# Peptides against a protein of PDB entry 5VVV: the designs that were tried, part 229

Target 1, 276 residues: chain A of PDB entry 5VVV
Amino acid sequence: FLCGVVEGFYGRPWVMEQRKELFRRLQKWELNTYLYAPKDDYKHRMFWREMYSVEEAEQLMTLISAAREYEIEFIYAISPGLDITFSNPKEVSTLKRKLDQVSQFGCRSFALLFDDIDHNMCAADKEVFSSFAHAQVSITNEIYQYLGEPETFLFCPTEYCGTFCYPNVSQSPYLRTVGEKLLPGIEVLWTGPKVVSKEIPVESIEEVSKIIKRAPVIWDNIHANDYDQKRLFLGPYKGRSTELIPRLKGVLTNPNCEFEANYVAIHTLATWYKSN
Target 2, 276 residues: chain A of PDB entry 5VVV as posed
Amino acid sequence: FLCGVVEGFYGRPWVMEQRKELFRRLQKWELNTYLYAPKDDYKHRMFWREMYSVEEAEQLMTLISAAREYEIEFIYAISPGLDITFSNPKEVSTLKRKLDQVSQFGCRSFALLFDNIDHNMCAADKEVFSSFAHAQVSITNEIYQYLGEPETFLFCPTEYCGTFCYPNVSQSPYLRTVGEKLLPGIEVLWTGPKVVSKEIPVESIEEVSKIIKRAPVIWDNIHANDYDQKRLFLGPYKGRSTELIPRLKGVLTNPNCEFEANYVAIHTLATWYKSN

## One batch from the design tools (peptide; made by RFdiffusion4, then SolubleMPNN)

Design b2_p29_7_s1 (from b2_p29_7, 12 letters changed)
Fold by OpenDDE base, seed 2:
Parts: sequence; structure tokens; C-alpha cells
Structure b2_p29_7_s1 (fold): chain B 276 residues (1-276), chain A 29 residues (1-29)
Amino acid sequence: as target 1 above (276 residues)
Amino acid sequence: REEFLKKVRELLKGDEKEAMKKIVKLEEE
């Protein structure tokens, strides 16, 4: 069971010292996972093709080593979906080289994220793939196999919550393709009924699990404030029954941008997890 | 729902951060 934090917000990424402090806190609270997915980290999303510099590499190696020291699984995410051409072998090769570099830093867990992107494929991709889901699954499966089928590999769908599914969760052709074609060893991220879900009912997890043919990992935006800085939710992790735990592969909270504001968010998640 | 999804897709053709702010607000209506 993956339980911890995803750094997945828009806004200024956390500094390395904050991330190390996070690992210490996660270990102390018996959480086990950190997903590196800061939206405004240029080489994560906007400039995903760019290799890390020597200085950046040193920082990431140090960070990954720190995660290992605290027994936290470090998952490196990349979000190529803004401008990738799925059908272009050069793009796939570029993605492979980037992940190879991160593998050299000692990273063993990875994620491909296709959240917050347009559904429209380019003309070249439309000639090769039957749908956007087919394109995403194809590259994800290829990368997963290329990396030697790592123990932890995550996929974030473009339809990552109930409100984004057409016509609905259970009948989504996109999610059906993901469920049928995504290799079974790849985990699927899910955010619940909404982008910011006040509640995640058990029935909603059963519904999505059926179509994706696996238990999801929750990317939980309950404490996210990047979407509305005026709405600082400092309350406990709530609206999630502990009955979800046996029906999930994990829960990763995407908390406030302000690192120091997340004590309650992370601590109460830990309490929730341990209460099962 | 169809109208909402249409708006989501239109918004996501622009700046994602601004799009998501609007989308989250629309989900609350």
C-alpha cells in the first residue's frame, strides 16, 4: 500500500531541504511514499525533453539518497503530455533517455502523468492510434517494459476524476481502453469524483476499479490550495472511509503549496491509514 | 455534464494552471 505525499501542485516547488524534512516526517508517521511531480518544475512538464544539468543531477541524487535513508519510496514522475508526439520514435527515445538519466540517480520507481492536457491528438498520432487512450497506453507500456518493469510504475490518466469522464466513469471509452490495454503491473492514479473531492465514496472506487481492472492509487487533492489560494483547507483528512484502504493500492495527498501548512494534512492522513 | 466537459476541454487548450482554477470553481457550482 503506497501512502504518503505527491508534490503535484502548481506553484513554487518545494526546496530540497523541505523535501528532506518531508521524508523525515513521513518516516516518523509511518508513511512510505513520495511522488515527485511538481507542475512548475520545468524539466518535469514544460521542458520534459531536457536532461538535468550536472548541478541538478547532484541535487536529485542527493534527494533520492535521502528518501532511501528514511525508507521512503521515491517515485519520479514526468508529464510529457503537453507537446509529445506519441507516434514519433524520436520522442519516445527522448523520454527513455530522460528516464535513463533519472535511473542513474538511483531512482527505481516511475510515473507517467497525462493530467491537465488537451484530448486532441496531432494529425500524425491520429493516423497511428485509434484514440488518445491508445496513444497514452502504448507509450506507457513501452516505457514500463523498457525500464525492466519496475516494481512501482504509475500512470495518471487524462480522465483522472469522475467529472472528467465521458459519458461517465463506468462507460468511459477512454478508461475502458486504459483498463484493457494498460499492462497489469502498472498502477493507475485516480482523484475521486472531482478534481477536489470533498468525499470519495466506496462505491465510486468500486466503479472505477471495475473499468480500469485494478485498484487505483488515490491522488488526493483534499488539501490542495493551488487551484484556489483563498481556500486554505487546514482540516483533517476526512470524507474517506477507512473501508477504502482494502480497495486501494495507495493514497498520496497533494497538499498545500506552503510546506509548513501541511503538518495537519499529512499527520491526519497517517492517522487515517494506521486506523485500519 | 456534456457542457461541463466541453468547457473543460476548451479551457485546457490554454494555460493549464488558469484552466484548472476555473474548472475547480465550475465543479463547485
Scores: peptide ipSAE 0.700, ipTM 0.964, DockQ to the pose 0.919; fails the geometry check
Fold by OpenDDE base, seed 5:
Structure b2_p29_7_s1 (fold): chain B 276 residues (1-276), chain A 29 residues (1-29)
Amino acid sequence: as target 1 above (276 residues)
Amino acid sequence: REEFLKKVRELLKGDEKEAMKKIVKLEEE
């Protein structure tokens, strides 16, 4: 069971000292996972093709080493979906090289994210792939196999919540393709019925689990505030029955952008997790 | 739901951060 934090918000990323403090807190609270997915990290998303500089490499190596020191699984995410051509072997090779670099930093867990992108494929991809889901699954499977089938590999679908599914969760051709064609060792991220789910009913998890043919990992935006900078979500982790725990592969909270605001959010997640 | 998804897709053609702010608000409606 993956339980911890995803740094997955829009806005100023946390600094290295904050991330190290996070790892210390996660260990203290018996949480086990950190997903690196800051939207405003240029080389994570907008410039995903660009290799890390020597200075950036040193920082990431230090961060990964710190996670290991605190027994936190460090998952590196990349979001190539803004402008990748799935059918272009050079693009696939570029993605492989980027993940090879991160592997050299000591990272062993990875995620491919296709959230917050347009559903339209380019002309070249339309000639090769039957659907957007087929294109995404193809590259994800290839990367997963290329990396030697790491123990933890995550996929974030473009339809990552109930409201984004067409026509709905249970009948989504996109999620059906993901469920049928995504290799079984790859986990699927899900935010619940909505992008920001006040409640995640057990029935909603059963529904999505059926179509994706696996228990999802919750990317939980309950405390996310990047969409409303005037709000701080200081309340406890709530609206999630403990009955969800046996039906999930994990829960990663995407909390407030302000690092210091997240004490209650993360601590109460830990309490929730331990209550089962 | 189709109209909602159409709006979401149109918003995602622009700045993603601004799109997500609007999408979250639309979900509350």
Scores: peptide ipSAE 0.650, ipTM 0.960, DockQ to the pose 0.818
Fold by OpenDDE base, seed 4:
Structure b2_p29_7_s1 (fold): chain B 276 residues (1-276), chain A 29 residues (1-29)
Amino acid sequence: as target 1 above (276 residues)
Amino acid sequence: REEFLKKVRELLKGDEKEAMKKIVKLEEE
């Protein structure tokens, strides 16, 4: 069971010292996972093709080493979906090289994210792939296999919540393709019925699990505040029955952008997790 | 639902950060 934090918000990424402090807190609270997915990290998303500089590499190596020290699984995410051409072998090779670099930093767990992107494929991809889901699954499977089928590999679908599914969760052709074609060793991220789910009913997890043919990892935006700079979510982790735990592969909270605001959010997640 | 998804898709053709701010607000309605 993956339980911890995803740094997955828009806004200023946490600094390395904050991330190290996070690892200490995660260990203390018996959480086990950190997903590196800061939207405004340029080389994570906007400039995903660009290799890390020597200085950036040193920082990431240090960060990954720190995660290991605190027995936190460091999952490196990349979000190529803004402008990748799935059918272009050069793009696939570029993605492979980027992940190879991160592997050299000591990272062993990875995520490929296709959240918050346009559903329209380019003309070249439309000629090769039957759907957007087919394109995403193809590259994800290829990367997963290329990396030697790491123990932890996550996929974030473009339809990552109930409201994004067409026509609905149980009948989504996109999610059906993901469920049927995504290799079984790859985990699927899900945010619940909504992008920001106030509640995640058990029935909603059963529904999505059926179509994706696996228990999802919850990317939990309950404490996310990147969509409203005037709000801080300081309340406890709530609206999730502990009955979800046996039905999930994990829960990763995507909390407030302000690192200091997340004590209650993360601590109460830990309490929730340990309650079952 | 179809209208919502149409709005989502249109918004995501632009700046995704701004799109998501609007989308989250739309989900609260």
Scores: peptide ipSAE 0.682, ipTM 0.963, DockQ to the pose 0.944
Fold by OpenDDE base, seed 3:
Structure b2_p29_7_s1 (fold): chain B 276 residues (1-276), chain A 29 residues (1-29)
Amino acid sequence: as target 1 above (276 residues)
Amino acid sequence: REEFLKKVRELLKGDEKEAMKKIVKLEEE
């Protein structure tokens, strides 16, 4: 069971010292996972093709080593979906080289994220792939296999919540393709019925699990404030029955952008997890 | 739901950060 934090918000990414402090807190609270997915980290999303510099590499290596020291699984995410051409072998090779570099930093867990992108494929991709889901699954499977089928590999679908599914979760052709074609060793991220789900009913998890043919990892935006800077949610982790735990592969909270505001969010998640 | 999804898809053709702010607000309506 993956339980911890995803740094997945828009806004200023956390600094390395904050991330190390996070790892210390995660260990103290018996959580086990950190997903590196800061939207405004340039080489994570906007400039995903660019290799890390020597200085950036040193920082990431140090960060990954720190995670290991605190027994936190460090998952490196990349979000190529803004402008990748799925059918272009050069794009695929560029993605492979980028993840090879991160592997050299000591990273062993990875994620491909296709959240918050346009659903339209380019003309070249339309000639090769039957749908957007087919294109995403193809590259994800290829990368997963290329990396030697790591123990932890995550996929974030473009339809990552109930409200994004057409016509609904159980009948989504996109999620059906994901469920049928995504290799079984790849985990699927899900935010619940909404992008920011006030509640995640057990029945909603059963519904999505059926179509994707696996238990999802919850990317939980309950404490996220990047969507509304005026919102600072300092309340406990709520609206999630502990009955979800046996039905999930994990829960990763995407908390407030302000690092110091996240004590309650992370601590109450830990309490929730241990209450099972 | 169809109208909502149409709005979502149109918004995501632009700046995704701004799109998501609007989408989250629309989900609360």
Scores: peptide ipSAE 0.691, ipTM 0.965, DockQ to the pose 0.941

Design b2_p29_7_s2 (from b2_p29_7, 12 letters changed)
Fold by OpenDDE base, seed 1:
Structure b2_p29_7_s2 (fold): chain B 276 residues (1-276), chain A 29 residues (1-29)
Amino acid sequence: as target 1 above (276 residues)
Amino acid sequence: RKELLEKIKELLKGDEKEAMKKIVELLEE
């Protein structure tokens, strides 16, 4: 069971010292996972093709080593979906080289994210792939196998919540393709019925699990505040029955952009997790 | 917002259990 934090918000990323402090807190509270996915890290999303510099490499190696010291699984995410051409072998090779570099930093767990992108393929991809889901699954499976089938590998679908599913969760051709064609060792991220789900009913998890043919990992936006700069979500982790725990592969909270605001949120997530 | 965050930062410099209690109390004000 993956339980911890995803740094997955828009806005200024956390500094390295904040991330190290997070690892100390996660270990102390018996949480086990950190997902590196800051939307405004340029080499994570907008410039995903660019290799890390020597200085950036030293920082990431230090951060990954710190996660290991605190027994926290460090998952490196990349979001190539803004402008990748899935059918272009050069693009696939570029993605492989980027993940090879991160593997050299000591990283062993990875994620491919296709959230917050256009649902349309380019003309070249339409000639090769039957659908957008087929293109995403093809590259994800290839990368997963290329990396030697890591123990932890995550996929974030473009339809990552109930409201983004067409026509709905149970009838989505996109999610059906993901369920049928994504290799079984790859985990699927899900935010619940909405992007920000006030509640995540057990029945909604059973519904999505059926179509994707696996228990999802919850990317939980309950404390996310990147969409409203006037709000801080300082309350406890709530609106999730403990009956969800045996039906999930994990829960990763995507909390407030302000690092200091997240103490109660993360602590109460840990209490929730340990209650079952 | 900034003032509240600074108060939380100061509380977190102390004992963690006490800090948690005081943060919850601060949020209930």
Scores: peptide ipSAE 0.194, ipTM 0.794, DockQ to the pose 0.020
Fold by OpenDDE base, seed 4:
Structure b2_p29_7_s2 (fold): chain B 276 residues (1-276), chain A 29 residues (1-29)
Amino acid sequence: as target 1 above (276 residues)
Amino acid sequence: RKELLEKIKELLKGDEKEAMKKIVELLEE
């Protein structure tokens, strides 16, 4: 069971010292996972093709080493979906090289994120792939296999919540393709019925689990505030039955952008997790 | 917002249990 934090918000990423402090807190609270997915890391998303510089590499190596020191699984995410051509072997090779670089930093767990992108393939991809889901699954499976089938590999679908599913969760051709064709060792991220789910009913998890043919990892935006800079979500982790725990592969909270605001949120997530 | 975050930050310098209690109290105000 993956339980911890995803740094997955838009806005200023946390600094390395904050992330190290996070790892210390996670260990203390017996949480086990950090997903590195800051939207405004330029080389994570907008410039995903670009290799890390020597200086950036040193920082990431230090961060990964710190996670290891605190026995926190560091999952490196990349979001190539803004402009990748899935059918282009050069693009696939570029993605492989980027993940190879991160592997050299000591990272062993990875994620491919296709969240917050248009449901549209370029003309070249439309000639090769039957659907957007087929394209995403193809590259994800290939990368997963290329990396030697790491123990933890995550996939974030473009339809990552109920409201983004067309026509709905149980009938989504996209999610059906993901469920049927994504290799079983790859975990699927899900935010619940909504992007920001006030509640995640058990029935909603059963529904999505059926179509994706696995228990999801919750990317939990309950405390996310990147969409409204006037708001701070300082309350406890709530609106999730502990009955979800046996039905999930994990829960990663994507909390407030302001690092200091997240103490209660993360601590209460830990309490929730331990209560089962 | 900034003031609240600074207060939380200061509380977190202390004992965890006490910090948690005080943070919760601040949130109830």
Scores: peptide ipSAE 0.182, ipTM 0.779, DockQ to the pose 0.020
Fold by OpenDDE base, seed 2:
Structure b2_p29_7_s2 (fold): chain B 276 residues (1-276), chain A 29 residues (1-29)
Amino acid sequence: as target 1 above (276 residues)
Amino acid sequence: RKELLEKIKELLKGDEKEAMKKIVELLEE
């Protein structure tokens, strides 16, 4: 069971010292996972093709080493979906080289994220793939296999919550393709009924699990505040029954952008997790 | 917002249980 934090918000990423402090807190609270996915980290998303510099590499190596020291699984995410051409072998090779570099930093767990992108393929991809889901699954499976089928590999669908599913969760051709064609060793991220889900009913998890043919990992935006910088969500982790735990592969909270605001949020997630 | 964050930082320098209690109290104000 993956339980911890995804740094997945828009805005200024956390600094390395904050991330190290996070790892210490996660270990102390018996959480086990950190997903590196800061939207405004240039080489994570907008410039995903760009290799890390020597200085950036040193920082990431240090960060990954710190996660290991605190027995926190460091998952490196990349979001190539803004401008990748799925059918272009050069693009696939570029993605492979980027993940090879991160592997050299000591990272062993990875994620491909296709959240917050257009639902349309370019003309070249439309000639090769039957649908957007087919294109995403193809590259994800290829990368997963290329990396030697790591123990932890995550996929974030474009339809990552109920409100983004067309026509709905149970009838989504996109999610059906993901469920049927994504390799079984790849985990699927899910956010619940909405982008920000006040509640995640057990029935909603059963519904999505059926179509994706696996228990999801929750990307939980309950404490996310990047969509409203005037708000701080300082309350507890709530609106999730403990009955969800046996039906999930994990829960990763995407909390407030302000690192210091997340103490209660993360601590109460830990309490929730240990209550089962 | 900045002031609240600074207060939280200061509280977290102390005892964890007491800090949690005081943070909850601050949120109720």
Scores: peptide ipSAE 0.073, ipTM 0.705, DockQ to the pose 0.020; fails the geometry check
Fold by OpenDDE base, seed 5:
Structure b2_p29_7_s2 (fold): chain B 276 residues (1-276), chain A 29 residues (1-29)
Amino acid sequence: as target 1 above (276 residues)
Amino acid sequence: RKELLEKIKELLKGDEKEAMKKIVELLEE
């Protein structure tokens, strides 16, 4: 069971010292996972093709080493979906080289994220792939196999919540393709019925689990505030029955952009997790 | 907002149990 934090918000990423402090807190609270997915890290998303510089490499190596020191699984995410051509072998090779670099930093867990992108394929991809889901699954499977089938590999679908599913969760051709074609060792991220789910009913998890043919990992935006700079979500982790725990592969909270605001949220997530 | 975050940051420098209690109290104000 993956339980911890995803740094997945828009806005200023946390600094390395904040991330190290997070790892210390996670260990203390018996949480086990950190997903590196800051939207405004240029080399994570907008410039995903760009290799890390020597200085950036040193920082990431230090961060990964710190995670290991605190027994926190460090998952490196990349979001190539803004402008990748899935059918272009050069693009696939570029993605492989980027993940090879991160592997050299000591990272062993990875994620491919296709959230917050257009559903439209380019003309070249339409000639090769039957659907956008087929394109995404193809590259994800290839990368997963190329990396030697790492123990932890995550996929974030473009339809990552109930409201983004067409026509709905149980009948989504996109999610059906993901469920049927994504290799079984790859986990699927999900935010619940909504992008920000006030409640995540057990029935909603059963519904999505059926179509994706696996228990999801919750990317939980309950405390995310990047969409409203005037709000701080300082309250406890709530609106999630403990009955969800046996039906999930994990829960990763995507909390407030302000690092200091997240103490109660993360602590109460830990309490929730231990209550099962 | 900044003042609140600074206050939380200062509380977290102390004892964790006490910090948690004080943070909860601060949020109920």
Scores: peptide ipSAE 0.188, ipTM 0.772, DockQ to the pose 0.020; fails the geometry check

Design b2_p29_7_s3 (from b2_p29_7, 8 letters changed)
Fold by OpenDDE base, seed 2:
Structure b2_p29_7_s3 (fold): chain B 276 residues (1-276), chain A 29 residues (1-29)
Amino acid sequence: as target 1 above (276 residues)
Amino acid sequence: REELLKKIRELLKGDTEKAMKEIVKLEEE
């Protein structure tokens, strides 16, 4: 069961010292996972093709080593979906090379994220793939296999919550394709009924699990505040029955942008997790 | 927001458990 934090918000990413402090807190509270996915880290998303510099490499190596020191699984995410051409072998090779670099930093867990992107394929991809889901699954499977089928590999669908599913969760051709064709060893991220879900009913998890043919990992935006800079969400982790735990592969909270505001959020997630 | 963050930082200079108990109350203000 993956339980911890995803740094997945828009805005200024956390600094290395904050991330190290996070690892200390995660260990102390018996959580086990950190997903690196800051939207505004240039080489994570907007410039995903760009290799890390020597200086950036040293920082990431140090960060990954710190996570290991605190027994936190470090998952490196990349979001190539803004402008990748799925059918272009050069694009695939570029993605492989980028992830090879990160592997050299000591990273062993990875994620491909296709959230918050256009639902349309380019003309070249339309000639090769039957649908957007087919294109995403193809590259994801290929990368997963290329990396030697790591123990932890995550996929974030474009339809990552109920409101983004067309026509709905249970009848989504996109999610059906993901469920049927995504290799079984790859985990699927899910956010619940909405982008920000006040509640995540057990029935909603059963519904999505059926179509994706696996228990999802929750990307939980309950404490996310990147969409409202006037708010800090300082309340407890709530609106998730503990009955969800046996029906999930994990929960990763995407909390407030302001690191210091997240102690209650993370601590209460830990309490929730340990209650079952 | 900045004032709230300032309060949180001050609380976190002390015991973390006590700080969290006080921080959760700040959302109600």
Scores: peptide ipSAE 0.522, ipTM 0.930, DockQ to the pose 0.022; fails the geometry check
Fold by OpenDDE base, seed 4:
Structure b2_p29_7_s3 (fold): chain B 276 residues (1-276), chain A 29 residues (1-29)
Amino acid sequence: as target 1 above (276 residues)
Amino acid sequence: REELLKKIRELLKGDTEKAMKEIVKLEEE
């Protein structure tokens, strides 16, 4: 069970010292996972093709080493979906090289994120793939296999919540393709019925699990505030029955952009997790 | 916003259980 934090918000990423403090807290609270997915890391998303500089590499190596020190699984995410051409072997090779670099930093867990992108494929991809889901699954499977089938590999679908599913969760051709064709060793991220789900009913998890043919990892935006700079979500982790735990592969909270605002959010997640 | 964060930081210097209770109340303000 993956339980911890995803740094997955838009806005200023946390600094290295904050991330180290996070790892310390995670260990103390018996959480085990950190997903590196800051949207404003330029080389994570907007410039995903670009290799990390020497200076950036040193920082990431330090961060990964710190996670290891605190026995936190560090998952490196990349979001190539803004402009990748799935059918272009050069693009696939570029993605492989980027992940090879991160592997050299000591990272062993990875994620491919296709959240917050258009559902449209370019003309070249339309000639090769039957659907957007087919394209995403193809590259994800290939990368997963290329990396030697790491123990932890995550996939974030474009339809990552109920409201983004067309026509709905249970009948989504996209999610059906993901469920049927995504290799079983790859985990699927899900945010619940909504992007920000006040509640995640058990039945909603059963529904999505059926179509994706696996228990999802919750990317939980309950405390996310990147969409409203006037608000801090300081309340406890709630609206998730502990009955979800046996039905999930994990929960990663994507909390407030302001690191100091997340003490209650993360602590209460830990309490929730340990209550099962 | 910064003042609120400052309050949170100050609260966290004390008892953690008390701090959490007070932090939750800050959201209601």
Scores: peptide ipSAE 0.441, ipTM 0.919, DockQ to the pose 0.021
Fold by OpenDDE base, seed 3:
Structure b2_p29_7_s3 (fold): chain B 276 residues (1-276), chain A 29 residues (1-29)
Amino acid sequence: as target 1 above (276 residues)
Amino acid sequence: REELLKKIRELLKGDTEKAMKEIVKLEEE
């Protein structure tokens, strides 16, 4: 069970010292996972093709080492979906090289994120793939296998919540393709019925699990505030029955952009997790 | 917002249980 934090918000990423403090807190509270997915890391998303500089590499190596020190699984995410051409072998090779670099930093867990992108394929991809889901699954499977099928590999679908599913969760051709064709060792991220789910009913998890043919990892935006610059979400982790725990592969909270605001959020997540 | 964050940081220097209770209340302000 993956339980911890995803740094997955839009806005200024946390600094290295904050991330190290996070790892310390995670260990103390018996959580085990950190997903690196800051939207405004240019080389994570907008410029995903670009290799990390020497200085950036040193920082990431230090960060990964720190995670290991605190027995926190460090998952590196990349979001190539803004402009990748799935059918172009050069693009796939570029993605492989980028992840090779990160592997050299000591990272062993990875994620491919296709959230918050256009659902349309380019002309070249339409000639090769039957659907957007087929394109995404193809590259994800290939990368997963290329990396030697790491123990932890995550996939974030474009339809990552109930409201984004067409026509709905249980009848989504996109999610059906993901479920049927995504290799079973790859985990699927899900935010619940909504992008920001005030509640995640057990029935909703059963529904999505059926179509994706696996228990999802919740990317939980309950404390996310990147969409509202005037708010801090300081309340406890709530609206999730503990009955969800045996039906999930994990929960990663994507909390407030302001690191200091997340003490209650993360602590109460830990309490929730340990209550099962 | 910065003042709120400052207050949170100060609260966390004290008793954790009390701090958490007070932090939750700050959301309503």
Scores: peptide ipSAE 0.449, ipTM 0.921, DockQ to the pose 0.021
Fold by OpenDDE base, seed 5:
Structure b2_p29_7_s3 (fold): chain B 276 residues (1-276), chain A 29 residues (1-29)
Amino acid sequence: as target 1 above (276 residues)
Amino acid sequence: REELLKKIRELLKGDTEKAMKEIVKLEEE
């Protein structure tokens, strides 16, 4: 069970010292996972093709080492979906090289994210793939196998919540393709019925689990505030029955952009997790 | 907003249980 934090918000990423403090807190509270996915890290998303510089590499190596020190699984995410051509072997090779670099930093867990992108394929990809889901699954499977089938590998679908599913969760051709063709060792991220789900009913998890043919990892935006700069979500982790725990592969909270605001959010997540 | 964050940091220097209760109240203000 993956339980911890995803740094997955838009806005200024946390600094290295904040991330180290996070790892310390996670360990103290018996949580186990950190997903690196800051949207405004240029080399994570907008410039995903760009290799890390020597200086950036040193920082990431230090961060990964710190996670290991605190027994926190560090998952490196990349979001190539803004402009990748799935059918172009050069693009696939570029992605492989980027992840090879991160592997050299000591990272062993990875994620491919296809959230917040256009649902349309380019003309070249339409000639090769039957659907957008087929394109995404193809590259994800290939990368997963290329990396030697790491123990932890995550996939974030473009339809990552109920409201984004067409026509709905249970009948989504996109999610059906993901469920049927994504290799079974790859986990699927999900935010619940909505992008920001006030409640995540057990029935909603059963529904999505059926179509994706696996228990999801919740990317939980309950405390996310990147969409409203006037709000800080300081309340407890709530609206999630503990009955969800045996039906999930994990929960990663994507909390407030302001690191200091997240103490209650993460602490109460830990309490929730340990209450099962 | 910055003042609120400062207050949170100050609260967290004290008793954790009390701090958490007070932090939750700050959201209601």
Scores: peptide ipSAE 0.441, ipTM 0.920, DockQ to the pose 0.021

